Peptides against a protein of PDB entry 3EFO. Designs and how they scored, part 185

Target 1, 262 residues: chain A of PDB entry 3EFO
Amino acid sequence: SQLADLYKSCETDALINFFAKSAFKAVLHQPLKVIREILVNQTAHMLACYRKNCASPSAASQLILPDSMKVLPVYMNCLLKNCVLLSRPEISTDERAYQRQLVMTMGVADSQLFFYPQLLPIHTLDVKSTMLPAAVRCSESRLSEEGIFLLANGLHMFLWLGVSSPPELIQGIFNVPSFAHINTDMTLLPEVGNPYSQQLRMIMGIIQQKRPYSMKLTIVKQREQPEMVFRQFLVEDKGLYGGSSYVDFLCCVHKEICQLLN

## One batch from the design tools (peptide; made by RFdiffusion4, then SolubleMPNN)

Design b2_p23_3_s3 (from b2_p23_3, 10 letters changed)
Fold by OpenDDE base, seed 3:
Structure b2_p23_3_s3 (fold): chain B 262 residues (1-262), chain A 23 residues (1-23)
Amino acid sequence: as target 1 above (262 residues)
Amino acid sequence: SQAELERVRELLEAMRKAQEAEE
C-alpha cells in the first residue's frame, strides 16, 4: 500500500529533525505544555496509524513499531526533555535561545547526535585496534565506577571518570598519580604521548570530524558537583526537572496508542 | 536530506487523509 511504502521510506532521524524544528518554531507562539502534548499526540497517531493499517495481526496490547521508527520513542523523549521544550532552572534564557537557533539550522545527522549523544566506554580501548569502542545507551545504568566514558552530542564533549577509575589509565591520560589529582578545570587533555593517550586523542578527533561546531571538553569526576550537568545528557534516565525516563515515556505512548485504537 | 523531509511531509499528509476517510 501507499501508506506502507511511506512508512518504509521514512527514517526516524528525519522525523525527529522535522518534529524538532516544528516544535522549536512553535515555541514562539504556543505554550510549552501545548507543544509537548502535540508532539506526544502526533507520535501516538503516527504509530497507531501504522498499527491499524500496516502492521501484521497481533494482540492489541502489544506495541508494534515500524522498522523505520523503532527508536522514534527514544528520540522523541529526548526532544521533549530538551531545555527548549522543558525549561530547567540551571539553563538561562539565552542558552535556550541559542540552542533553539542551533537546532533550527541542523541537518538530520546533526540533530540526531544532538538529541541522543554518543557515550563511549573508553576504558575498554584497545590500543592495537583502529576501531572505536561501541557506544552504550545514555543511562547511568551503563556507567561504572571503574570506568571512563566519553560523551559527545556535537556541541559538548565530556570525559567522565568513575571514582574507582584505574590509576594506570588516569596516569596515561592525565599524567597524574590518582583520581584526586585530576584537574577538572582543564579543557584540553595533556599530550602525554603514550599509546592510550594517543588513541583517546584520535577518538576525540574522529568524533569532532565533520561536526560543524568545535566541541569544548569538560572533565567530570564522579560524585562531584559538575557531574550533575553531565547526568542531564543521560537522556534515557528520568530527568530532575520533569522529564520522563525512556521506559516511562514508552509506556505513556503505548497507552495513548491503545486509546486511539479502542 | 531534503528528500527525507519531503517523505515525512508526504507521510503526514497521507495519514491525515486516511484519518479523514475513517471519520
Scores: peptide ipSAE 0.036, ipTM 0.680, DockQ to the pose 0.054
Fold by OpenDDE base, seed 4:
Structure b2_p23_3_s3 (fold): chain B 262 residues (1-262), chain A 23 residues (1-23)
Amino acid sequence: as target 1 above (262 residues)
Amino acid sequence: SQAELERVRELLEAMRKAQEAEE
């Protein structure tokens, strides 16, 4: 059917780009609350329509998503949690304006990365491989005290180090003997010259490649104050400023879908 | 409802067009 074809043709990254630009345009003439409600409503309606008209017969209580929209909810939640759509006084008008303008000019690939960062387990790097490590979900639950993670969203790059990060990796990356010796004020990794360091730099280069903005590196130690900034990019978690976790949002969307189908 | 279905169709079509424009 034409409808089925539409669902197949609309990929999540394009959808989110569309929703983001639409919402961010609407910010100028509609209340934020209304915009958020519209986004959730649109999400629910699209998914409900699929469930009703395109999906195989099943219990209404089951969340059935089209392949093209399997990750739509998580991205939508990220959009909803963006500072542009939040009315918290802690977020400056300038910051909202800045991010709004950025997104308004982003292509599909850029906005995808912006809303849902790439989180890479650097501690698992194979120095002999040219492949990037598989990204993990942007949640604290995916971090490890023994791990080192690189996070990038197209604008910022973070290197997060667990308190129990392997000393050999610390030495390899920073040329210091321990976690305590890492200087978090640096914005560039030292050129240590070992294979691991080179591999990490290569990965960072790949991530930076074809991005419209140069991502400044921020080194973050677990349990230090700057980690709180880093955690804001763990978009599947509950936001500092009242944003829902992905799980909570998914439940919310599911509830609305069920209401539409009943 | 038919109205709801049409709304969704329009939305999806708009998104499709937007996607094509990005290509």
Scores: peptide ipSAE 0.032, ipTM 0.673, DockQ to the pose 0.626
Fold by OpenDDE base, seed 1:
Structure b2_p23_3_s3 (fold): chain B 262 residues (1-262), chain A 23 residues (1-23)
Amino acid sequence: as target 1 above (262 residues)
Amino acid sequence: SQAELERVRELLEAMRKAQEAEE
C-alpha cells in the first residue's frame, strides 16, 4: 500500500529532524507543555497507524514498530528532554536560545548525533583495526568501572575513565602511571606516540570529520564532580531535570498507542 | 535530506487521510 511504502521510506533521523525543528519553531508561539504533548501525541498516532494498517497480525498489546522507526521512541524522548522544551528555572534563557538556534540549522545527520551521542568503548580498541569500535547504548548500565569510553554528540567530546581503568591504557593515553595522576583539566590528549594513543587520536579525528563544530574534549574521571555533566549525555537514563528514561517513555508511548487502538 | 523531509510530510498527510477515512 501507499501508506506502507511511506513508512518504509521515512527514516528516524529525518523524522527527528522534522519534529525537532517543528517543535523548536513552535516554542515561539505555544506553551512548552502543549508542544511536548503534541510531540507525544504525534509519535503515538504514527505508531498506532502503522500497527493498525501496516503491521502483521499480532497481539493487540504488543508494541510493533516499523523498521524505519524502530528507534524513534528513544530519539523522541531525547528531543523531549532537550533544554529548549523544558521549563526549568535551572536552565538559562541563553542556553535555550543557543541550543534552539543550533538545532534549527542542523541537517539530518547533525541532529541525529546531537540528540543521541555516540558512546564508544575505547578500552576495547584493536590497534590493528581500521574500524571504529561499535557504539554502545547511551546509558550508565553500559559503562564499566574497568572501562574507558569516548562520547561525542557533535558539539562535545568526553573521555570517561572508570575508577578501575587498566593502568596500561592510562599509561598509553596519558603517559601517567595511574588513574589518580590523570589531569582532568586537559582539553587535549598528549602525543604519547604509542599505537594505542595513535589509534585513539585517529578515532577522535574521524569523529570530528565532517562535523560543523569543533568538539571540545573533556576528560572525566568516574566518581568525580565533572562526571555529573557527562551523565547528562547518557540520554537513555533519567534526566537531571525530570526527563524520563527511555524505558519509562516507551511505556508511556505504548500506553497511548493502546488507547488509540481500543 | 530535503527529499527525506518531504517524505515525512507525505506520510503525515497520508496518516491524516487514513484517520479521516476511519471516521
Scores: peptide ipSAE 0.041, ipTM 0.680, DockQ to the pose 0.054
Fold by OpenDDE base, seed 2:
Order: structure tokens, then C-alpha cells, then sequence
Structure b2_p23_3_s3 (fold): chain B 262 residues (1-262), chain A 23 residues (1-23)
């Protein structure tokens, strides 16, 4: 059917870009609460329509998503948790205005990365391989105290170090003997010159490629105060300002879909 | 891309029509 073809051709990244810009435009003349409700309703309607008209018959309790929208709920939750759509006193008007303007000018690829960062397990790097490590889900549950992770969203880059990060990797990256000796005020990695350092720098370079803005590097130690800022980018977790986790949001969307199908 | 955004608009319109047909 024509409708089925449209679902196949419409990708999540384009949808999120469209919804983000539409919502951020609406902020100027509609209450935030209404905008959030509209986004949730639109998400539910889109998925319910597919379930009813395009999907194979199945139990209503089963969540059936088109392949093109497999991660739509994840990204939608990220959009809903963006500071532009949150009515919190802790968020300054300047910050909200700044991020709004940024997203309004983003292309499809940029907005996707902005809302859902890349989180890479750097501690698993094979120095002999040119392949990038596979990204993990942006959640604390995917972090390891023994691990080192690189996070990037197109605007910011973070290097997160677990408290039990391997000393040999710390030495390789920072040329210091231990975790305690790492200077978190630095915004550039030292040129140590070993294979691991070179590989990490290469990966950072690849991530920076084709991005319109230069990402500054922030070094983050686990359990130190600056980690709080880093955790805000773990978008699948519960937000600092009351935003839902992905799991909670998915349940919410599923409930709405079921209601529409009844 | 512009083409991708157009597909989004088309999808939304098609969905609207489908909903109206069900009512």
C-alpha cells in the first residue's frame, strides 16, 4: 500500500529533525506542556497507524514498529528531555535560546547525533585495527569502572574514565602513572606517541570529521563533580530535571498506542 | 535532506487521511 511504502521510506533521523524543529518553533507561541503532549500523541498515532494498517495481525499487547522507526521512541524521548522543552527554573533562558537556535539550523545527521550521542568503549580498542569500536547505548548501565569511554554529540566531546581504569591505558593516553594524576583541566590529549594514543587520536579525528563545529574535549573522572555534566548526556537514563528514562517512556508510548487501537 | 523531509510531510498527510477514513 501507499502508506506502507511511506513508512519504509521515512527514516527516524528525518522524523526527529522535523519534530524537533516544529516543536522548537512552536515554543514561541504555545505552552511547553502542550508541545510535549503533541509530540507524544503524534508518536503514538504514527506507530498506531502502522500497527493497524501496515503490520501483520498480532496481539494488541505486542509492540510492532516499522523498521524505519525502530528507534523513534528513543530519539523522541531525547527530544522531550531537551532543555528547550523543559520548564525548569534551573535552566536559564539564555541556554534555552541558545540550544533552540542551534537545533533550528541543524541538518538531519547533525540533529540525530545531537539528541543521541555516540558512546564508544575506548578501553576495548585494538591498536592494530582501523575499525571504530561499536557504540554502546547511552546509559550508565553500559559504563564500567574498569573502562574508558568517549562520548560525542557533535558539540561536545567527553573522555570518561572509570575509577578502576587500567593503569597501562592511563599511562598510554596521559603519560601519568595513575588515575589520580590525570589532570581534568586539560582540553587536549598529550602527544604520547604510543600506538594506543595514536589510535585514540585517530578515532577522535574521525568523529570530528564532517561536523560543522569543533568539539572541545572534556576529561571526566568517575565520581568527581564534573561527572554530573557528563551524565546528562546519558540520554537513556532518567534526566536530571525529571525527564523519563527510555524504558519509562517506551511504556508510556506503548500504553497510548494500545488505547488508540482499542 | 530536503527529500527526506518531504517524505515526512507526505507520511503525516497520509496518516491523517487514514485516520479520517476510520472515523
Amino acid sequence: as target 1 above (262 residues)
Amino acid sequence: SQAELERVRELLEAMRKAQEAEE
Scores: peptide ipSAE 0.062, ipTM 0.706, DockQ to the pose 0.054

Design b2_p23_3_s4 (from b2_p23_3, 15 letters changed)
Fold by OpenDDE base, seed 2:
Structure b2_p23_3_s4 (fold): chain B 262 residues (1-262), chain A 23 residues (1-23)
Amino acid sequence: as target 1 above (262 residues)
Amino acid sequence: DKEEIERVIKLLQEAKDWILAQQ
C-alpha cells in the first residue's frame, strides 16, 4: 500500500529537519504552546496510524514503531526542548532568533547532529585504531566519574572530565599532573604530542570536518558550575527549563497513541 | 479510518517533498 511504502521510505533525520523548519517558521505567527501541541499530535498520529494499519497484530498496550521511526520520539523530544520552542524567560530573544535562523538553513545531517549531539567516550580511545569511538546515548547515565567524554553538536564542542579521570589521560591530554590542575578557561588543547593527544585531536578534526561552523571547545570538569551548561546537551535527560526526559516523553507519546487507538 | 490515513499520507508526502525540494 501507499501508506506502507511511505513508512518504509521515511527517514527520521529528514522528518526532524522538516518538522523543525516547519515549527520554527510557525513561531512567527503561532503561539509556542500550539506549535508544541501540533508536533506531539503529529507524532502520535503518525505512529498510531502505523500501529493500526501497517503493523503486525499485537497487543494494544505494546508500543510498535516502524523501523524508520524508531528514534523519531527521541528526536522529536529534542526538538520540543529546543530554546526556540520554549517560552522561558531565562532564554533570551536573541538566542532564540539565532538558533531559529541556524536551523532554518541546516541540511538533514546538520539538523540531526544539532538536535542530537555526538557523545564519545574518549577515555576508551584506542590510539592504534582509525575508527571513531562508538557514540553513547546523550544521558548522564552514560557518563562515568572515571571517564572523559567529547560532546559535539555541530556548533559546540565539550570535553567533559570526570572527577576521577585517569591521571595518565589527563597528563596525556593537558600535560598537567592531575584533574585539579586542568585550566577550564582554555579553548584549545595543548599539542602534547603523544599518541593519545594526537588521536584525540584527530577525532576532533574529523568531527569538525564538513561542518559549516567552527566549534568552540569548552573544557568541563564534573561538579563544577560550567557542567550545568554541558548537561543541557544531554538531550535524553530532563531539561533545565522544564523539558521532559526521553523516557517521560516516550510514555507521553505512548499514552496519546493508545488514546487514538481506542 | 480513511480520513486519518489520508492525513498521515499527506503529512509524510509533504515531508518528503520538502526535503527533496531542498536538495
Scores: peptide ipSAE 0.317, ipTM 0.861, DockQ to the pose 0.766
Fold by OpenDDE base, seed 3:
Structure b2_p23_3_s4 (fold): chain B 262 residues (1-262), chain A 23 residues (1-23)
Amino acid sequence: as target 1 above (262 residues)
Amino acid sequence: DKEEIERVIKLLQEAKDWILAQQ
């Protein structure tokens, strides 16, 4: 059927790009609350329609998603939590306008990375491998006090260090003896020259490759004040200013789908 | 049910057409 073919041919990254640009265009003439409600409504209807007409028979309580849209809810939540659609007091009007315009010009790959950053556990790097470490979910629950993580969203790059980061890795990256000696004011990593440092720089280069904007590096120490800015990019967590966690959003969408199915 | 299906078809088709037009 036409409907089934459409679901099979859809791609989450393309859908998010479309919905983001549609929503960000609507910001100019519609209230933010209305725009957010429309996005949630569209999400629920797309998923409910699949459940009714395309999905295999299953328990009504189960959340059944098309294969092409299995990760659509998490990206949709990221879109809904973006400062363009969800105003935050620390974000100026000019900054919101700037981000809106940036997204309006982004391709599919750029917008996907922008809304859901890459979070890489670089403390697990194999210096003998040229492969990137596997990304983890963007949540504080995936961080560790003993770990070092690199986060990138196409515009910003953060190097997050746990309070118990291995001294040998700190020495390898920064050429200092301990966590306390790391200078967070630097925007460039020193050229230490050891294999670990070289591998990290290579990874950063790969991440920067083919991206339209040069990402500024910010060094972040766990439990220091600047970490609060970093935490804003952990998009699956609950936001400080009204944004839902991914789990809460998924429950909300599920509830709306159930209402449509009844 | 038919109306809902048509609405979703329209939405998905618009999304696909938009993406194709941007390429």
Scores: peptide ipSAE 0.312, ipTM 0.859, DockQ to the pose 0.738
Fold by OpenDDE base, seed 4:
Parts: sequence; C-alpha cells; structure tokens
Structure b2_p23_3_s4 (fold): chain B 262 residues (1-262), chain A 23 residues (1-23)
Amino acid sequence: as target 1 above (262 residues)
Amino acid sequence: DKEEIERVIKLLQEAKDWILAQQ
C-alpha cells in the first residue's frame, strides 16, 4: 500500500530535519506552546496510524514503531527540548535566534548530529584499531567516573573527564600527572606524541571532517561548574530549562498513541 | 480511519518532498 511504502521509505534523520525546519519557521508566527503540541501530535498520529494500519496485531499496550521511525521519539524529544522551542527566560533571545538560523540552514546529516550529539567513550580507545569507538546514549547514566568521553554535536566539542579518570590516560592526553592538574581553560589538546594522544586527535579530526563549522573544544571536569553546560547536551536526560527525559517523553507519546487507538 | 490515513500520508509525503527538494 501507499501508506506502507511511505513508512518504509521514511528516514528519521530526514523527518527530524523537516520537522525542525517547519517548527523553527513556525516560531515566527505561532506560540511556542502550540508548536510543541503540534509536534507531539504529529508524532503520535504517525505512530498510531502505523500501529493501526500497518503493524502486525499485538497488545494495545505494546509500543510498535516502524523501522524507519524507531528512534524518531528520541530525536523529536531533542527537538522539543531545543532552546528555540523553549519559552524560558533563562534562554536569551539572541541564543534562540542564533540556533534557529543555524538549523534552518542545516542538511539532514548536520541536523541529526545537532539534535543528538555523538558521545564517544574515549577511555575505551584501542590504539591498535582504526575503528571509532561506538557512541553511547547521551545520558548521564552512560557516563563513568572512571571514563573519558568526547561529545560533539557539529557545533561544540566537549572532552569530559571523570573524577576517577585513569592517570595514565590523563598523562597520555594532557601530559599532566593527575586529574587535578588538567587545565580546563585550554581549547586545544597538547601534542603529547604518544599513540593514544595521536589516536584521540585523529578521532577528533574525523568528527570535525566535513562539518561546516569548526567545533571549539571544551575540556570539562566532572563535578566542576562547566559540567553543567556539558550536561545540557545529554539530551536523553531531563533538561535544565525544561523538557522531559527521553523516557518521560516516550511515555507521553505512548499515552497519546493509546488514546488515538481507543 | 480513512481520514487519519490520508492525513498521515500527506504529512509523510510532504516530508519526503521537502527532503528531496533540498538535495
């Protein structure tokens, strides 16, 4: 059927790009609350329609998603939590305008990364491998006090260090003896010259590759003030300035789907 | 629900067309 074919051919990254640009355009003439409601409604209707007309019979309580939209909810939540769609006084008008304009010019790949950052466990790097480490979910639950993580969203790059990061890795990356000695004011990693450092730099280069903007590096120590900024990019968590966690949002969408199917 | 199906088809088609137009 036409409907089934459409679901099959859709891609989440493309959908998010479409919804983001549509929503960000609508910001100019519609209340933010309305825009958010429309996005949630559209999400629920798309998923409910699939559940009703395309999915195999299953329990009503079970959330059944098209393959093409399996990660749509998480991305949609990221969109909803973007400062452009949040009516919070803590967010400056300039910042909202800036991000709005950025997204309006982004391609599918750029917007995907922008809304859902890559979070890479750098502490797991194998210097003998040319493979990039597998990204983890953008949540505090995936961080480790013993870990070092690189986060990138196409505009910003963060190197997050746990309070118990391995001294050998700290030495390898920063050429300092301990976590306490790391200077977080630096925006560039020193050229230490060991294989681990070189590999990290290579990874950073790959991440930066073919991105339209040069990502400034911010070094973040766990439990220090700048970590608050970093945590805002953990998009699956509850937002500081509002917005639900992914889990809460998924529950919300599920409830709305169920209502539509009743 | 035919109406709902049509709405979703329209939405998905618009999204698809939008992406294609930006390529």
Scores: peptide ipSAE 0.260, ipTM 0.833, DockQ to the pose 0.760
Fold by OpenDDE base, seed 5:
Structure b2_p23_3_s4 (fold): chain B 262 residues (1-262), chain A 23 residues (1-23)
Amino acid sequence: as target 1 above (262 residues)
Amino acid sequence: DKEEIERVIKLLQEAKDWILAQQ
């Protein structure tokens, strides 16, 4: 059927780009609350329609998503939690305008990375491997006090260090003896020259490769004040300004779908 | 149901068309 073919041909990254630009354009002539409601409604209707007309028979209470849209909810939640669509007074008009313009010019790949950052466990690096470590989900639950993580969203790059990060890795990256000695004011890693440092630089280079913007590096220590900025990029968690966690959002969407199916 | 299907088809088609137009 035409409907089934449309679902099969859809790509989440393309959909998010479309919805993001549509929403950000609508900001100019519609209230933010209305825009958010429309996005949620559209999400629910798309998924409900699939469940009702295209999905294999299953329990009505079970959330069934098209393969092409399995990660649509998480990206949609990220979109909804973007500062452009939030009405919080703590977010300056300039910041809203800046991010709006950025997204309006982004391609499909750029917007995907922008809304859902890449979070890499650097502490697991194999210096003999040329492959990037497998990304983890953008949630604090995936972090470790013993770990070191690199986060990138195409605009910003963060190197997050747990309070119990391995001293040998700290020495390898920063050429200092301990976590306490790390200077978080630096925006460039020192050229220590050991294999671990070289590999980290290589990884950072790969991440930066073919990205339209040069990502500035920010060093973040766990439990220090600047970590709050970093946490805002853990998009699956509850937002600082009232945005839902992915789990909560998924529950919300599921409830809406169930209502539509009844 | 028919109306809902048409609505979703329209939405998805608009998205597809828009993406194609951006290429």
Scores: peptide ipSAE 0.316, ipTM 0.861, DockQ to the pose 0.758

Design b2_p23_4_s1 (from b2_p23_4, 11 letters changed)
Fold by OpenDDE base, seed 4:
Structure b2_p23_4_s1 (fold): chain B 262 residues (1-262), chain A 23 residues (1-23)
Amino acid sequence: as target 1 above (262 residues)
Amino acid sequence: SAEEKLEQEILDMLEFIEKAAKE
């Protein structure tokens, strides 16, 4: 019972921050392969321990997670997919060093957003509402060709536009007649002045609020080359540089759990 | 909330994996 309470009281965001900083410190002294294995093993151990010690006998055969730990695996996978831990040749040493240093100084809230970005369906905005739209999972499967999405991770902000995004929204945001007319070299949205534009700007402002870094806006058109960069922030998908999809990661963790419990 | 939805989806995926492992 006390152990169960401990797991329930555990804050996942704090754990991820701890694991991130620990791993990013370890990269200076240990092989990346070892670090990745440790992180996977720790994830499996935590979940296995909970299952063994906190799960009811009737649910012993199921992988159940306490409420506070339900999102731990997804964040852990995001950590594993970070360029610091992947360290592929295609990723510059400078970029890895930069991100490493950033994370080492990040607070809990910042690191959470950094590893798992907010992906907001902007095309669903209610101009009469002051509430942020509900975030969707960071996966290509959650995008739509008819949609417009805002992605933010505390350092970067992307406005992704589907090839079939509504012309009226394009006009409202960019003051251009069509998708083809959008200038992707823009780093600022024009001040169009209509309610939709104003609301979008407000949302962007809210997202930027309390963030230690100013997020530069990148406009991304679907199927254009810059979209490849954007897709790297869809952290639940398979990474370009060998990062595992979340589903694949879960399978891996599940296997490890089974090995620990059998 | 978005977090609740994410949690539910995670649970669904885990259940799916477990079910598949039993088959």
Scores: peptide ipSAE 0.021, ipTM 0.507, DockQ to the pose 0.032
Fold by OpenDDE base, seed 1:
Structure b2_p23_4_s1 (fold): chain B 262 residues (1-262), chain A 23 residues (1-23)
Amino acid sequence: as target 1 above (262 residues)
Amino acid sequence: SAEEKLEQEILDMLEFIEKAAKE
């Protein structure tokens, strides 16, 4: 239908950029509670309109989204969980001001990556492939103790290593014999020179390309203290300083949609 | 048309948040 085409043509990334900048401008004049309510209500309303006019019959308990809008809720939740929209004493005024200014100047592509990081399973790299590995969902549930993952959000880059990461990959990346020998204080990977190391460096280079800021690399070992910082970028999980998991957010939005349709 | 109405509704929502940002 023509209505379906309208929603399919919707640029979700542009909408998120707009909502983010609008909300971050509004914080100067409106209470945070009001801003959050507006964002949730508008999201629910938009999705309710789609379901009413475009969606095929389905179970009332199921939230069905068009392909083009499937990512809208997840990005919206990330926006709602941003420190700029949270009133927590643990978050400094300087940090809020910094992130606000960053987002206010970001283009559509930059804001998309900022709110929802790219998480790549590095342990699955094909050294003969010129393509980036397929990104996984930004949740702890997608990590593996046997895996190595690269996370990037346009500002920060993390290399996360599971406690059971393959020794051969550790050797390939760091030129050390085991997980225990990895130095997490380094901010640059060594130039080991093997195909795997070269491929990883190439991937990191591609990710850094066309980004306005140079991303600082942080090496993170699973179960060490710095992992807590890394986990804050797993945006689909519950945040440390507040904000719902994506699942909880979907439940909230679904409830609002049902209320609008009844 | 139904399509035009839906489009206008989306635009209205966007305008609403823009207005809130200016207040």
Scores: peptide ipSAE 0.017, ipTM 0.425, DockQ to the pose 0.092
Fold by OpenDDE base, seed 3:
Order: sequence, then C-alpha cells, then structure tokens
Structure b2_p23_4_s1 (fold): chain B 262 residues (1-262), chain A 23 residues (1-23)
Amino acid sequence: as target 1 above (262 residues)
Amino acid sequence: SAEEKLEQEILDMLEFIEKAAKE
C-alpha cells in the first residue's frame, strides 16, 4: 500500500529532527502543554495508522513497528523530556534558549545524538582492540558501581565513575591511588601514558572528531552532587525535573493507540 | 549492533505492554 511504502521509506532520525524543530518553533506560539500533547498524539497516530494499515494479519494483535520506526518512541520521549519542552523553573531561561537554538540548527545526525546520548562502558575496554565498546542503554539500570562510563551527546561529555571502580583503572586513567583522590574539577584527563589512558583518550577523540562542537569533559563521581546533572542524560529514566521514563511513556502511547483503534 | 538491540528492546517492551493491557 501507499501508506506502507511511506512508512518503510521514512527515516526515524529525520522524523525526530523534524519533530524537534517543529516543536521548538512552536514553543514561541503555543503552550508547552499543547505541544507535548500534540507530540504524544502524533506518535500514537503514526503507530496506530501503521498497525491498522500495514501490519500483517498474523501480527494484527501486536504492535510491531517497522524497522524504520522501531526507535521512534524512544526518541520522541527524549524530545518530550528536553528542557525546552519541560520548562521547569530549575532550568534557566538562558539554558532553554540556548538548547532551543542549538537544536534548530542541528542536522539529522546531530539531533539524534543530542536527544539520545552514547553511553559507553569504559571499564570493559580492550586495550588491544581498535573498536569502540558497544554503547549501552541510557538508564541507571545499565550502570554499575564497579564500572566507568563515558557519556556523550555531541555537546557534553561525562566520565562517570562508580564508587567501586577498579583501583587499577583509576590509577591508569587519573594517576591517583583511589576513587577518593580523583579531582572532579578537572576538565581534561591527565596524560598518564599507559594503555588504558591512551585507549580512553583515543575513544574520546573519535567521538569528538565527528561532532561540530567541542565537548567539555565533566568527571562525575557516583553519589556526589554533580551526579545529578549526569543522571539527567540517562534519558530512559524518569527525569528529576519531569518527564516520563521510557516505560511510562510507552504505556501512555499504548493506551492512546488502543483508543484510536477502537 | 547497539541500534538493533535497542530496536528489539523497544519491540519487546511494546509487546509486553500490550499483553499486560489485555489482562
């Protein structure tokens, strides 16, 4: 069907970019509540239409998304959780304005990374491998107190350290004897010169090379106050300043889909 | 790939929700 072809040809990343820019433009003329409702509604409608018109009879009872749309909900939720659309008092007007402007100028690839960061388990690095570690889902559930994670969204870079991070890795990366000795005020990693340090720096370099903006590094210790900022980038979790977890969002969308299909 | 895993997880979650909603 024509509709099926449309969905198959649709690129989710392009859609997210479009929705983001459209929403951020609409902020100037529409209440945030309305914008959020529209986005949720659009998500539900798109998925409902697909199910109704494109789903195979055998799978009619299931919400099976086409490959091009499988990741749409997660990005839509990320968009909805962005400070521009939340407009919480804890977020400065300047910050919202800044992010709005940034997104308005972002390309498809940039916006996708911006809304859903890369979270890399650095503690699993194979110093003999030239490959980057596989990214994990942006959720606290994927973190480990024994792990070290690098998060990047194209604008910011965070190095998160679990309270039980391996001392050898800490020594290798920071040249200090323990977690407690790590200086979180540093914006640059020391050049220790060992394989771990070199590998991490290489990874950071690779991430930076494809991005138009220089990402400032923030070192974050688990259970310290600055971790709260880091956690806001775990976009699948419930945000401190509002916004649903991804699971809750899916439930909401599902309910709406059911209503549309009834 | 990480993307494929994400997609599968999303699908699984959606399926789970649908099943739960029917109960």
Scores: peptide ipSAE 0.018, ipTM 0.520, DockQ to the pose 0.033; fails the geometry check
Fold by OpenDDE base, seed 2:
Structure b2_p23_4_s1 (fold): chain B 262 residues (1-262), chain A 23 residues (1-23)
Amino acid sequence: as target 1 above (262 residues)
Amino acid sequence: SAEEKLEQEILDMLEFIEKAAKE
């Protein structure tokens, strides 16, 4: 993805890993509110520097924020939206403990994918190409009712189907005549054997090979109840358990920036 | 470039927020 590529070009991936582990360690002995405030403050400071550099390039500044760090706010929001840093009764203690432990043991590359999933437009696949499709931003606004998308975060894999997905693609992937005939209880794609099916399986294989954990596949139909689970992984959108959208996060940070610059 | 696109997106968001705050 564009974000992933940019992240690899700098130490930002290492920074977010550090922030995540530091925050998750702090959860054991600091209030969540304090931890979140610290992270927001750090983000505000970063964006303040960014804004200063972009808005007033001629202004003298002792701290110049590298362009490669522009993605840090995106990942910071994802970190803040993680269940470990959210105080919601709907999230079990076991789930919180599990995810905390996972992240504490993750390397830089694993944590990057964990916090910001890959979202691939599968409906745009060229069966003659060996290249992976370019990932899109993890937001509902980037989905299409006519599209099919694969989402992976290193632990989970989802295949999302729009209500108006092309019947020919549905037939190619599932060997069924229509969207209504797709069985969402299956965790494995059928071996249909056509080029499109083979390419999709190849892509899934490539994604899986890069990760240390086996990802279970979940098939999701748009507008069905299970889609709510999928939407939680659209990390730039508002979360089900109180996490802010990226826009809302920036709004919050903007207020902090104004306070810092005044 | 991807970097330029992201930069512009962030700037657009910031401008939007600033405008909204003034209204």
Scores: peptide ipSAE 0.021, ipTM 0.505, DockQ to the pose 0.029

